# Peptides against a protein of PDB entry 3T6J: the designs that were tried, part 343

Target 1, 375 residues: chain A of PDB entry 3T6J
Amino acid sequence: PIVESYIGFIESYRDPFGSRGEFEGFVAVVNKAMSAKFERLVASAEQLLKELPWPPTFEKDKFLTPDFTSLDVLTFAGSGIPAGINIPNYDDLRQTEGFKNVSLGNVLAVAYATQREKLTFLEEDDKDLYILWKGPSFDVQVGLHELLGHGSGKLFVQDEKGAFNFDQETVINPETGEQIQSWYRSGETWDSKFSTIASSYEECRAESVGLYLCLHPQVLEIFGFEGADAEDVIYVNWLNMVRAGLLALEFYTPEAFNWRQAHMQARFVILRVLLEAGEGLVTITPTTGSDGRPDARVRLDRSKIRSVGKPALERFLRRLQVLKSTGDVAGGRALYEGYATVTDAPPECFLTLRDTVLLRKESRKLIVQPNTRLE
Target 2, 372 residues: chain A of PDB entry 3T6J as posed
Amino acid sequence: PIVESYIGFIESYRDPFGSRGEFEGFVAVVNKAMSAKFERLVASAEQLLKELPWPPTFEKDKFLTPDFTSLDVLTFAGSGIPAGINIPNYDDLRQTEGFKNVSLGNVLAVAYREKLTFLEEDDKDLYILWKGPSFDVQVGLHALLGHGSGKLFVQDEKGAFNFDQETVINPETGEQIQSWYRSGETWDSKFSTIASSYEECRAESVGLYLCLHPQVLEIFGFEGADAEDVIYVNWLNMVRAGLLALEFYTPEAFNWRQAHMQARFVILRVLLEAGEGLVTITPTTGSDGRPDARVRLDRSKIRSVGKPALERFLRRLQVLKSTGDVAGGRALYEGYATVTDAPPECFLTLRDTVLLRKESRKLIVQPNTRLE

## One batch from the design tools (peptide; made by RFdiffusion4, then SolubleMPNN)

Design b2_p30_2_s3
Fold by OpenDDE base, seed 5:
Structure b2_p30_2_s3 (fold): chain B 375 residues (1-375), chain A 30 residues (1-30)
Amino acid sequence: as target 1 above (375 residues)
Amino acid sequence: SEELEELLKKLLELLRQLAEKVLDTETVNL
């Protein structure tokens, strides 16, 4: 088998400032079959980047084709095992040096092994679809998240010599209609400017890209889904995201007004965006479980994903990118923290829902090193 | 062999329970 290893200070999610990497080490074997799907996605990436909801001037000038590999992890040393990786985590380096993507395929497979009876917060009618398509939808989401999420968007930079990587005279901010008024100066990075929100903000952008682009038939075709299967994959992907946004409340600490996990905060933000879209797209209903204790149900109207969800996500995602590109920390923070705020305000009553989420919390999965054998 | 497998299963369960107590709640894209 082809063996890959990654060792070093890689993931920065545990740094409140997003800058310091946690020491991580893993050894994995290449899954050739799944890697071939990601290679096809890479081959279409330049075209798919054009489908993103920002002007080409806010996209990278040159697409740097990354490697994308599916890996079966043999051993992992770190605080958390990701489903996908885009490295480096430093966006300034992604702009100039490129990046690598990996999907940890067998880690994803473990995440798929949910017993129906333990599946929380879904309508009964959705559970079977969710179980069936969670895996495939997650593969799609991870691929898009890593490759076209983290791999997309331009940072406007003024270098040490005073030169800009964009035309100040012609580039227009699509949100303001004005010329670009802010950018990253020499020595400023995404993480240094956006600091405490940088990691979560970027994850939110990447997740949003995944949801947005998974609606594109070409993406689904690359992964081998057509017709009704493709629609089910889309539905389950979006359903998984809104459910994840609810589950995310576990990682909020009300007393400290902070989030303990960047990805979960990001998913909550997306949930808030989709709830704000209204029109019955997403509904969270408090219920009573069979045990007589509080429960909840998340409902996603599949018929409104394209008509209501997509436009809402488009506007939000464009806003995220514009603020990121221009280094507008004040605007970015205001936007992101606004959606990341957890209150007990009706109709959602998120703090109350958090209690429900905690009550229904599942035991943590133990991931164990797999055995390898020659057959 | 069967007895050993049972013991290993029990050990694994105990390790899982221990892991829940000692590991942080942070999850990365799971």
Scores: peptide ipSAE 0.025, ipTM 0.420, DockQ to the pose 0.103; fails the geometry check
Fold by OpenDDE base, seed 3:
Structure b2_p30_2_s3 (fold): chain B 375 residues (1-375), chain A 30 residues (1-30)
Amino acid sequence: as target 1 above (375 residues)
Amino acid sequence: SEELEELLKKLLELLRQLAEKVLDTETVNL
């Protein structure tokens, strides 16, 4: 078997300032069969990057072919086990040296074991479909999230010698129509500049890339989905995201006005974006459960994913990238914190919904690590 | 001991079952 491992101070999600890594490590075995799908995705990555909703000037100047491997985790030490990993976590290094992607396949598989009767916030008609396609849709989402999410975009930088990595005269900000007016100076990084929102913002960008690109037929083909199956995978992926945005409220602390989990904050932001799109794309309906207590249902109109959802996500994702590229912290913070704000304002009444989410809270998933042997 | 190994295997299986039940929380760091 091919064994992969890493160890060190890697993920900064637990640092309020997004700077200090938590010590973690894993040992895993390569899943060759699943890795082959990701290899095909890598082979298409350069072309798929062009499908992202920002100008090429905001994308990496040169595509660096990354490694992408599906791993079955044997041991993981850390506060949480990720579904996917993109390393290094330094954007400058990702841009200049490349990156590695991994999907923790058996971690994903465990996440799929939700019992139908315990599946919250979905319409009954969606539950079976959700159960069937949650796994496959996650594979798609993780692949896109890691490879084309975290692996995409350019930071505009002025180096210590005063040289720019972009043409100041010709590069136009697609949001303003003007020349680039801000960039990262020498010594400034994504994390140092965006600080408290950096991790969640980046996760939101990566998740948005996943949702946006999963609509591309080539992506679904790479993962082996065609026709009605491909459409179901798309639907379930988007449905899962909007559901996750609701579930995310568990990780919001109203008293501190803060989020305790960067990915969940990101998913809530995406939910807000898709709700803002309107036109009946996403509907959250408070209900009463069979137990007589508060419940809720999330409905996603499948027919409006491309017509309403995609354009909304396109605009949002472009804004995320432009603000990231230009180092516009003020604009980025205003945008992101705006969508990340949790209030009890109608019609959604998110603080009230949070109470419902907490009431319906599922037991924390404990991942038990497998053993393996040579036979 | 063989008995301990069997007990550990049972415990591991129980933990796996528990993990499957617990993993329904979307704390998936992507």
Scores: peptide ipSAE 0.043, ipTM 0.383, DockQ to the pose 0.150; fails the geometry check
Fold by OpenDDE base, seed 2:
Structure b2_p30_2_s3 (fold): chain B 375 residues (1-375), chain A 30 residues (1-30)
Amino acid sequence: as target 1 above (375 residues)
Amino acid sequence: SEELEELLKKLLELLRQLAEKVLDTETVNL
């Protein structure tokens, strides 16, 4: 088998300022079968980047073909095991040198293990479909998240010599209709400018890219889904995201007005965006469980994903990218923190829902390191 | 052996309890 490893100060999710990497490392074996699907996605990446909802001037000037590999983890040392990885985590290097994508296949397999009786917050009619398609939909989402999420978008930069990597006279901000008024100066980075929101904001952008592009037929074809199966994969992917947004409330600390997990904060933000879209796209209904205690149900209207959900996500995702590209920290913070705010205001009553989420909290899944041998 | 199995079960339970305490710092991409 092909063995891959990495080690060092890599992920900064545990740093409230998004700057300090946690020391981590893994040893893994290549899953050739799943890697082949991701290779097809890589082959289509340049074309799929054009489907993203921002002008080409806000996309990377040159597409650098990345590597994408599915790995089965043998050993992982760190505070948490990701489902996917995009490295390096430095936007400047991603733009100039390229990047590598990794999917941790056996980590995903553990995440797929869901018992119907333990599946919370879904309608009964959705449970079997969710169980069936959660795995496949996750493969799609992770691939898009890593490759076209983290791998997309341009930062506008002025270098030490005063030169710009964009034409100041011709590039127009699609949100304002004006010329570009802000950019990254020499020595400024994504993490240094956006600091406390950088990690979660980027995860939100990447997750949004996944949801947005999974609607594209070519993406589903790459993963081997057509017809009704493709539609079910889309539905379950979106359903999983809105459910995850509700589950995210577990990771909010009301007393500190703080989020403890960047990905979960991102998922809550997406839920808020889709709720704001209205028109019955997403509905969260408080209920009473069989035990007589509070419960809840999330409903997603599949018929409104394209008509209501996609346009809402398009506008939001474009705004995320434009603010990122221009280094507009004030605008970015206002947007993101606005959606990340948790109150008990009706109709959602999110703080009350949080109590329900905590009440229905599942035991943490443990990933046990496997053994492998050559026979 | 039965003794080893019991020991492993106890270890797994301890690991679960420990994991719950570290949940707030978990970075699992779910």
Scores: peptide ipSAE 0.020, ipTM 0.405, DockQ to the pose 0.108
Fold by OpenDDE base, seed 1:
Formats: structure tokens, C-alpha cells, sequence
Structure b2_p30_2_s3 (fold): chain B 375 residues (1-375), chain A 30 residues (1-30)
């Protein structure tokens, strides 16, 4: 088998300031069959990058073809095992040297194992569809998240010599209609500037890219979905995201006004964006469970994903990227923390919903040991 | 002591809960 490994200070999620990496390492085996799907996605990546909702001037000057591999983990040393990885985490290196994408396939497989009776917050009519397509939709989402999420966008930089990596005279900020007024100075990084929101903000951007691009027919074709199946994969991917946004409330600490998990915060932000879009796209309804205790249901109107959801996500995602590219920390923080705020304001009453989420919380899946079999 | 055993059981339960949060594959996608 082909063996891959990495070791070092990789992820900063445990650092409240998003700067200090946690020591992590793994050994894994390449899953050739699944990797082939990601290779097809890589082959289309340069074209798909053009579909992202920002001007080419906000995209990388040159697409650097990354590696993308699905891995079966044999051993993992760290605080948690991710489903996907994009490395290095340095945007400057991603722009100049390239990057590698990894899907931890057997971790994803564990995540897919959900029993129908344990599915919370979904309508009964959606449960069977969700069970059927959760796995495939998650493969699509992870692929897009890693490759075209983390792998996209340009940081505007002034180097130590005072040179810019963009034309100050011609590049226009699509949100303001003005010339670029802020950038990264020498020695400034994404993490150093955006600090406490950097990780979650970037995850939100990457997740949003996944949702946005999964609507593109070519993406579904790459993963082998056509017709009604493709539409179901799209629906379940979006449904999973809005559900995840509700589940995310578990990771909010009201007393400290903080989030304990960056990805969950990101998913909550996306939920808020899609709720703000209105028009019946997303509805969260408090209910009473069969046990007589509080419950909730998330509804996503499939017919409004493209008409309502896509435009809302497009605008939001463009704003995320523009603020990231320009190093506008004030604007970025205002935008992101605005959507990440958890209150008990009607109609959503998120703090009350949080109590419901906690009440309905089931035991989390534990990865006790990796398992890989050669056949 | 019985008290120590109870404390250890509580600690183990807390560790389990922490592990469940950290190892949630739906949560951790880097």
C-alpha cells in the first residue's frame, strides 16, 4: 500500500488566538479508488475557481495544482481526528508553493454511520433521504471545502520592498466600488491579523464554497451523480449544513459568550445567513418530542436553494473573501461576529433552541482505534 | 478509599465526555 504521514505543529484550533499550532501526527494508507474522484475534481479545479463569486483579481494569480488524496488512517496522534485536511495552513505558501488536500476516508465512514432513530431535528420525510445521501454529499462537501475552499482566494500583500502583488490602480473592491484600501503588510498573516476569528472564519468560507459550488452540475458529475440523484445530493448537503448549524449550539457557552469549536461556529454562521435570506428557505420549528420534552425541526425548502439560498450565500461568501483579501479585520470581525452572535431574540430564540439541542444530545461517536483491511 | 474510587469514576466520565466532543467526526473537519 501507499503510505502517507505527517507530523508537526499543524492546526491552531486549540489556540484561542488561532496562532499556535497543536502537535499532531498521523500514518495513513492511500485509498486509490476514492482518491481517483478527488483527482477528477483537481483536474477541474482551475475552471471551478472561476465560478467563485469574486473577481479574478481576488483569486490566485496562478492555479497551482495540488495533490488530493483519500486516506485511511492507521494511527493518529492529536486532540481530534479531522475528516479533511488542507496543508500548509499558511496562505502565502499556498499562493506561491502550493498545497495538499487530504480526506480521511475512514473517519468520514464513521461519521456516516447514523441510525434513523437517532437522527434529531429532521422532518420524518427527510430522514430516509438524509441517510441515503449523507455520505455522498459529505464526500462532495469535503472535496470542495478542502480543494476550492481552503485552496482559493488571494491575499493582497505589500512585501518588504514595498511592492504589491496586485495593481493598486486597477483592482476594484466589488463591495465598495473603490480601489483597494487595505492589505497585508510584510510579516502580517491571516492568523496574525484575524486572530480569534481566523480559524472559524476560514472554515466558514470553506464550507460556504462547498455549498455554493455543489450547485454546479460539473461538480456532481465529477462525483458520479446525475439527474435526480444529483439534486438529492445537493439537497442533503444543504440540509446537513443547516442542521449542523443548529447542532452547533452545543458548542456555544453563553456564560462566556464564546464558541468552543471553530467548525461548529462556522456552521452556525451559515445557518444564520440562510435564515436571514428568508422567503421560507430555512425554517426551525420548536416542537414537542414523543417523550413530551422540547424538540425542534429544521426544514429546508428544496425549491428555494437556487433562487433564495444561492444568492444569499453568494453575497455572503464574496464579502468573506473580499474582507479576507484586503486584511480588513474590522469589517471581517463585524460581519462574522454579527452572524456568530447567539441571542434569545425572536423568532429563532437560539438560546432556547440551545437548551433543546442539549436535551436531545446523544452520545458522540468515538473513534477508539482505526481499522483498515486489505482484501 | 471509596471516596477516591467515586472521584475516579467521575473523572473517567468527564474524560469520556471530553473525548466524545473532541472525536466528533462531524465537528472536526479541518
Amino acid sequence: as target 1 above (375 residues)
Amino acid sequence: SEELEELLKKLLELLRQLAEKVLDTETVNL
Scores: peptide ipSAE 0.024, ipTM 0.428, DockQ to the pose 0.208

Design b2_p30_3_s1 (from b2_p30_3, 12 letters changed)
Fold by OpenDDE base, seed 5:
Structure b2_p30_3_s1 (fold): chain B 375 residues (1-375), chain A 30 residues (1-30)
Amino acid sequence: as target 1 above (375 residues)
Amino acid sequence: AAVLTDEVASVVPAPPEDFMGTGHLLEVDE
């Protein structure tokens, strides 16, 4: 078998400033069959990058074809086992040297095994679809998240010699209509500037890219879906995200006004964006469970994903990218922390919902000592 | 960067509250 590994101080999620890497390592085996679909996605990546909702001037100048491999993890040493990885974590290196993507296939497989009776916060009518399409939708989301999420966007930089990597005279900020007024100076990085929000902000951008691009017919075709199946995969992917935004409340600490998990914070932000879009796209309804205790239901109107959801996400995602590209920390923080704020304000009453989420907390699956064999 | 599912857990020591988690953690004694 083809064995892949990485070891080092890689992910910075456990650094409150998003800068210092946690020691992490894995040993994995390449899943050739599962890798094939991601290679098809890679083959379309250059074209799909053009579908992102920012001007080409805010995208990488040159497309560098990355690797994308599905891996079955044998051993993982770290605080959390991811479903997918994009490395390196330095935007400058991603822009100039390229990147690698991996999907941890057996991690996803474990996550897919949700029992209907234990599935929380979904309407009964959605549970069967969710169970059926969670796996396929995850494949789509992870692929897009890593390849076109983390793998997209340009940072405007002035180098040590004073040269800019963009034309100051012609590049226009699509949000302001003005010339670019801020950028990264020599020695400044994404993490150093955006600090406490950097990791979660980037995850939010990547997740948003996944949701946005999964609407593209070519993406679904790459993954082998068409017609009603493609629409169901889209629906379940979006449904999973809004559900995840509710589940995210578990990782908020009200007393400290902070988040303990970057991805969950990101998913909550996306939920807030989609709720703000209104028009009945997303509805969270407090209910009473069969046990007489608080429960909740998340409903996503599939008919409004393209008409309401996509435009809302487009605007939000563009703002994320523009603020990231220009190094506008003040604007970026204001935007992101605004959506990441958890209060008990009506109509959602998120702090109350948090209590419900905690009450209905599902048992998490643990991956221990996978059994791998060659036949 | 690493994306996580909502259902996978790792067995690790409990992180400090001021640190971000990278996944769903099962707390163990050190």
Scores: peptide ipSAE 0.065, ipTM 0.476, DockQ to the pose 0.066
Fold by OpenDDE base, seed 4:
Structure b2_p30_3_s1 (fold): chain B 375 residues (1-375), chain A 30 residues (1-30)
Amino acid sequence: as target 1 above (375 residues)
Amino acid sequence: AAVLTDEVASVVPAPPEDFMGTGHLLEVDE
């Protein structure tokens, strides 16, 4: 077997300031079959990057072919086992030296094992479809999230010598119509500037890229989905995200007005964006469960994903990228914290929904370290 | 950067309350 490993102070999600890495290490075996799918995605990456909703001036100057490998994790030392990884976590290195992506396939496989009777917050008509396509849709989402999410975009930088990595005279901010007015100075990083929102903001951007690009037929073809199956994968991917946005409320602490999990905060933000789009795209309905206690249902109108959802996500995703590229912390914080705010305001009454989410909390799934034997 | 599933938790102890973690540590209702 092909063995991969890494070790070090890598991820900063546990640092409130997004700066200090947590010690992490893994040993994994390459899944060749799944890696081949991601290789096809890599082969299309340069083209797919052009489909992202920002000007080329906000994208990397040169495409650097990244590595993408599916891994079956044997052992993972850390506070949590991810489904996917993009490294390095330095944006400057990503744009100048390249990056590596991994999907932890067996971690995803554990997540696929959903029992219908335990599946919360979905309409009955969606449950079977969700169960069928959750796994495949996650593969698509993780692939896009890592490769084209974390692997996309440019930071505008002024180096220590005063040189810019962009043309100040010609590059226009698509949101303002003006020249670029802010950038990263020497020694400034994404994490150092955006600090408390950096991790969640970046995850939100990456998740949004996944949702946005999964609508592209080429992406589904790469993963082997065509026709009705492709549409179902898209639907379930979006449905999973909006459901995750509701589930995310578990990780909000009202008393402290803070989030305890970056990805969940990101998913809630996306839910808010899609709710804001209106037009009946997403509906969350409080209900009463069979046990007589509060419940809820999330409904996504699949017919409105492209007509309503995509444009809303496009605008939001572009704003995320532009604010990131320009190092506009004030604008970025205002945007992101605005969508991340949890209140009990009608019609959603998110704080009330949070109580429902907590009441319907699913049992924890534990990953057990697998054994591998040579035959 | 990493992405986590909402359904998978590590066997490691959950971080303190309100602590931003890398893992979706779902509290196991004991």
Scores: peptide ipSAE 0.045, ipTM 0.492, DockQ to the pose 0.070; fails the geometry check
Fold by OpenDDE base, seed 3:
Structure b2_p30_3_s1 (fold): chain B 375 residues (1-375), chain A 30 residues (1-30)
Amino acid sequence: as target 1 above (375 residues)
Amino acid sequence: AAVLTDEVASVVPAPPEDFMGTGHLLEVDE
């Protein structure tokens, strides 16, 4: 078997400033069958990067072919086991040296063992479809999130010698129509500039890339989905994201106006973006459960994903990237914190919904690390 | 950077109130 491992201070999600890494390590075995799908995705990555909603000037100058492997985790030491990983976490290194992606396949498999009767916040007619396609849709999402999410975009930099990695005279900000007015100076990093929002913002960008690109037929084909199955995978992926945005409220602390999970905050932001799009794309309806206690339902109109959802996400994702590339902390913070704000304002009444989410909270599932056997 | 599923996110130990959420999920019986 091919064994993969890493160890070190890698992820900074537990650092409020996004700078200090948490100690992490794993040992895993390569899943060859699933890795082949990701290899096909890598083979298409250069072309798919062009489908992202920003000018080539905001994308990496040179495509660096990354590694992408599906791993079955044997042991993981850390505060939690991710579904996917993109390393290194330094944007400059990603741009110049490349990166590696991994999908922790068996982590995904365990996560999907949700019993139908325990599946919260979905319409009954969506539950079976959700159960059927949650796993496959998440494989797609993870692949896109890591490879084309974290693996995309350019930071505008002025080096220590005063040289720019972009043409100041010709590169235009697509949002303003003006020349680039801000960039990263020598010694400045994504994390150092965006600080408290850096991790969540980047996760939001990556998740948004996943949702946006999963609409591309080539992506679904790479994963082996065609026709009605492909459409169902898309639907469930988007449905899962909007549901996750609701579930995310568990990780918000109203008293501190603080998010405790970067990914969950990101998912809530995406939910807010899609709700803002309106036109009946996403609907959250407070209900009464069979127990007579508060409940809720999330509904996603499948027919409006492309017509309403995609354009909304496109605009949002472009803004995220432009603000990231230019190091516009003020603009980035205003945008992101605006969507990340949780209030009880109608019609959503998110603080009230949070109470419902907490009421319906399921016990946390423990990932039991599997044994592998050679048969 | 890491991605977590909604279900896996439920497995992530509640970060300290003063910390941004970790990208890694461990199920902790609270």
Scores: peptide ipSAE 0.053, ipTM 0.475, DockQ to the pose 0.092; fails the geometry check
Fold by OpenDDE base, seed 2:
Structure b2_p30_3_s1 (fold): chain B 375 residues (1-375), chain A 30 residues (1-30)
Amino acid sequence: as target 1 above (375 residues)
Amino acid sequence: AAVLTDEVASVVPAPPEDFMGTGHLLEVDE
């Protein structure tokens, strides 16, 4: 078997300032069959990058073909086992040297196991569809998130010699219509500038890329979905995200006004964006469960994903990227923290919904790490 | 960067034989 591993201080999710890596390590075996799907995605990556909602001037100057491998994890040391990984975490290196993507296939497979009776916050009519397509939709989302989410976008940089990696005279900020007015100076990084919001912001960008690009027929084709199946995968992927945004409230601490998990904060932000789009795209309805206690239902109007959801996400995602590229911390923080704010304001009453989420909280999940043997 | 589907902690002890070669989720009551 082909064995892959990594060890080191890699992910900064647990650092309040997003800069210090947590010690992690894994040993995994390459799943050749699953890796083949991601190879097809890699083969289309350069084309798919052009579908992202920012000008080429905000994308990497040169596409560097990354590696993408599906791995079956044998052992993982860390605070949490991910479903996918994109490394290195340094945007400059991603731009100039390339990157590695991995999908932790057996982690995903385990996560697919959902009992219908335990599935919260969905309409009954959506539960069977959700269960059926959760796995496939996760494969799509993880692939896009890692490869085209984390693997996309350009940072505008002025180097130590005063040279810019962009043409100051011709590059236009698509949000302002003006020339670029801010950039990263020598020694400045994404994490150093955006600090406390850097990790969650980047995850939000990557998740948004996944949702946005999963609407592209070529993406679904790469994963082997066509026709009604493709539409169901899209629907379930979006439904999962809006549900995750509600579930995310578990990870908010009202007393401290902070989030304890970067991805969950990101998912809540996306939920807020899609709720703001209005027009009946997303509806969260407080209900009473069969036990007589508070419950809730998330509804996503399938027919409005492309007409309402996509444009809203497009605008938001473009703003995320533009603010990231230009190193506009003030603008980025204002945007992101605005959507990440949890209040009890009507109509959503998120703090009240949080109580419902906590009431319906599932047991903590642990992954039992597998062994392997020769046959 | 890494994506997490759910907050999942790793269990180091060897799984039951039925789960050898594969991952398994355990629910833990807190």
Scores: peptide ipSAE 0.038, ipTM 0.570, DockQ to the pose 0.070

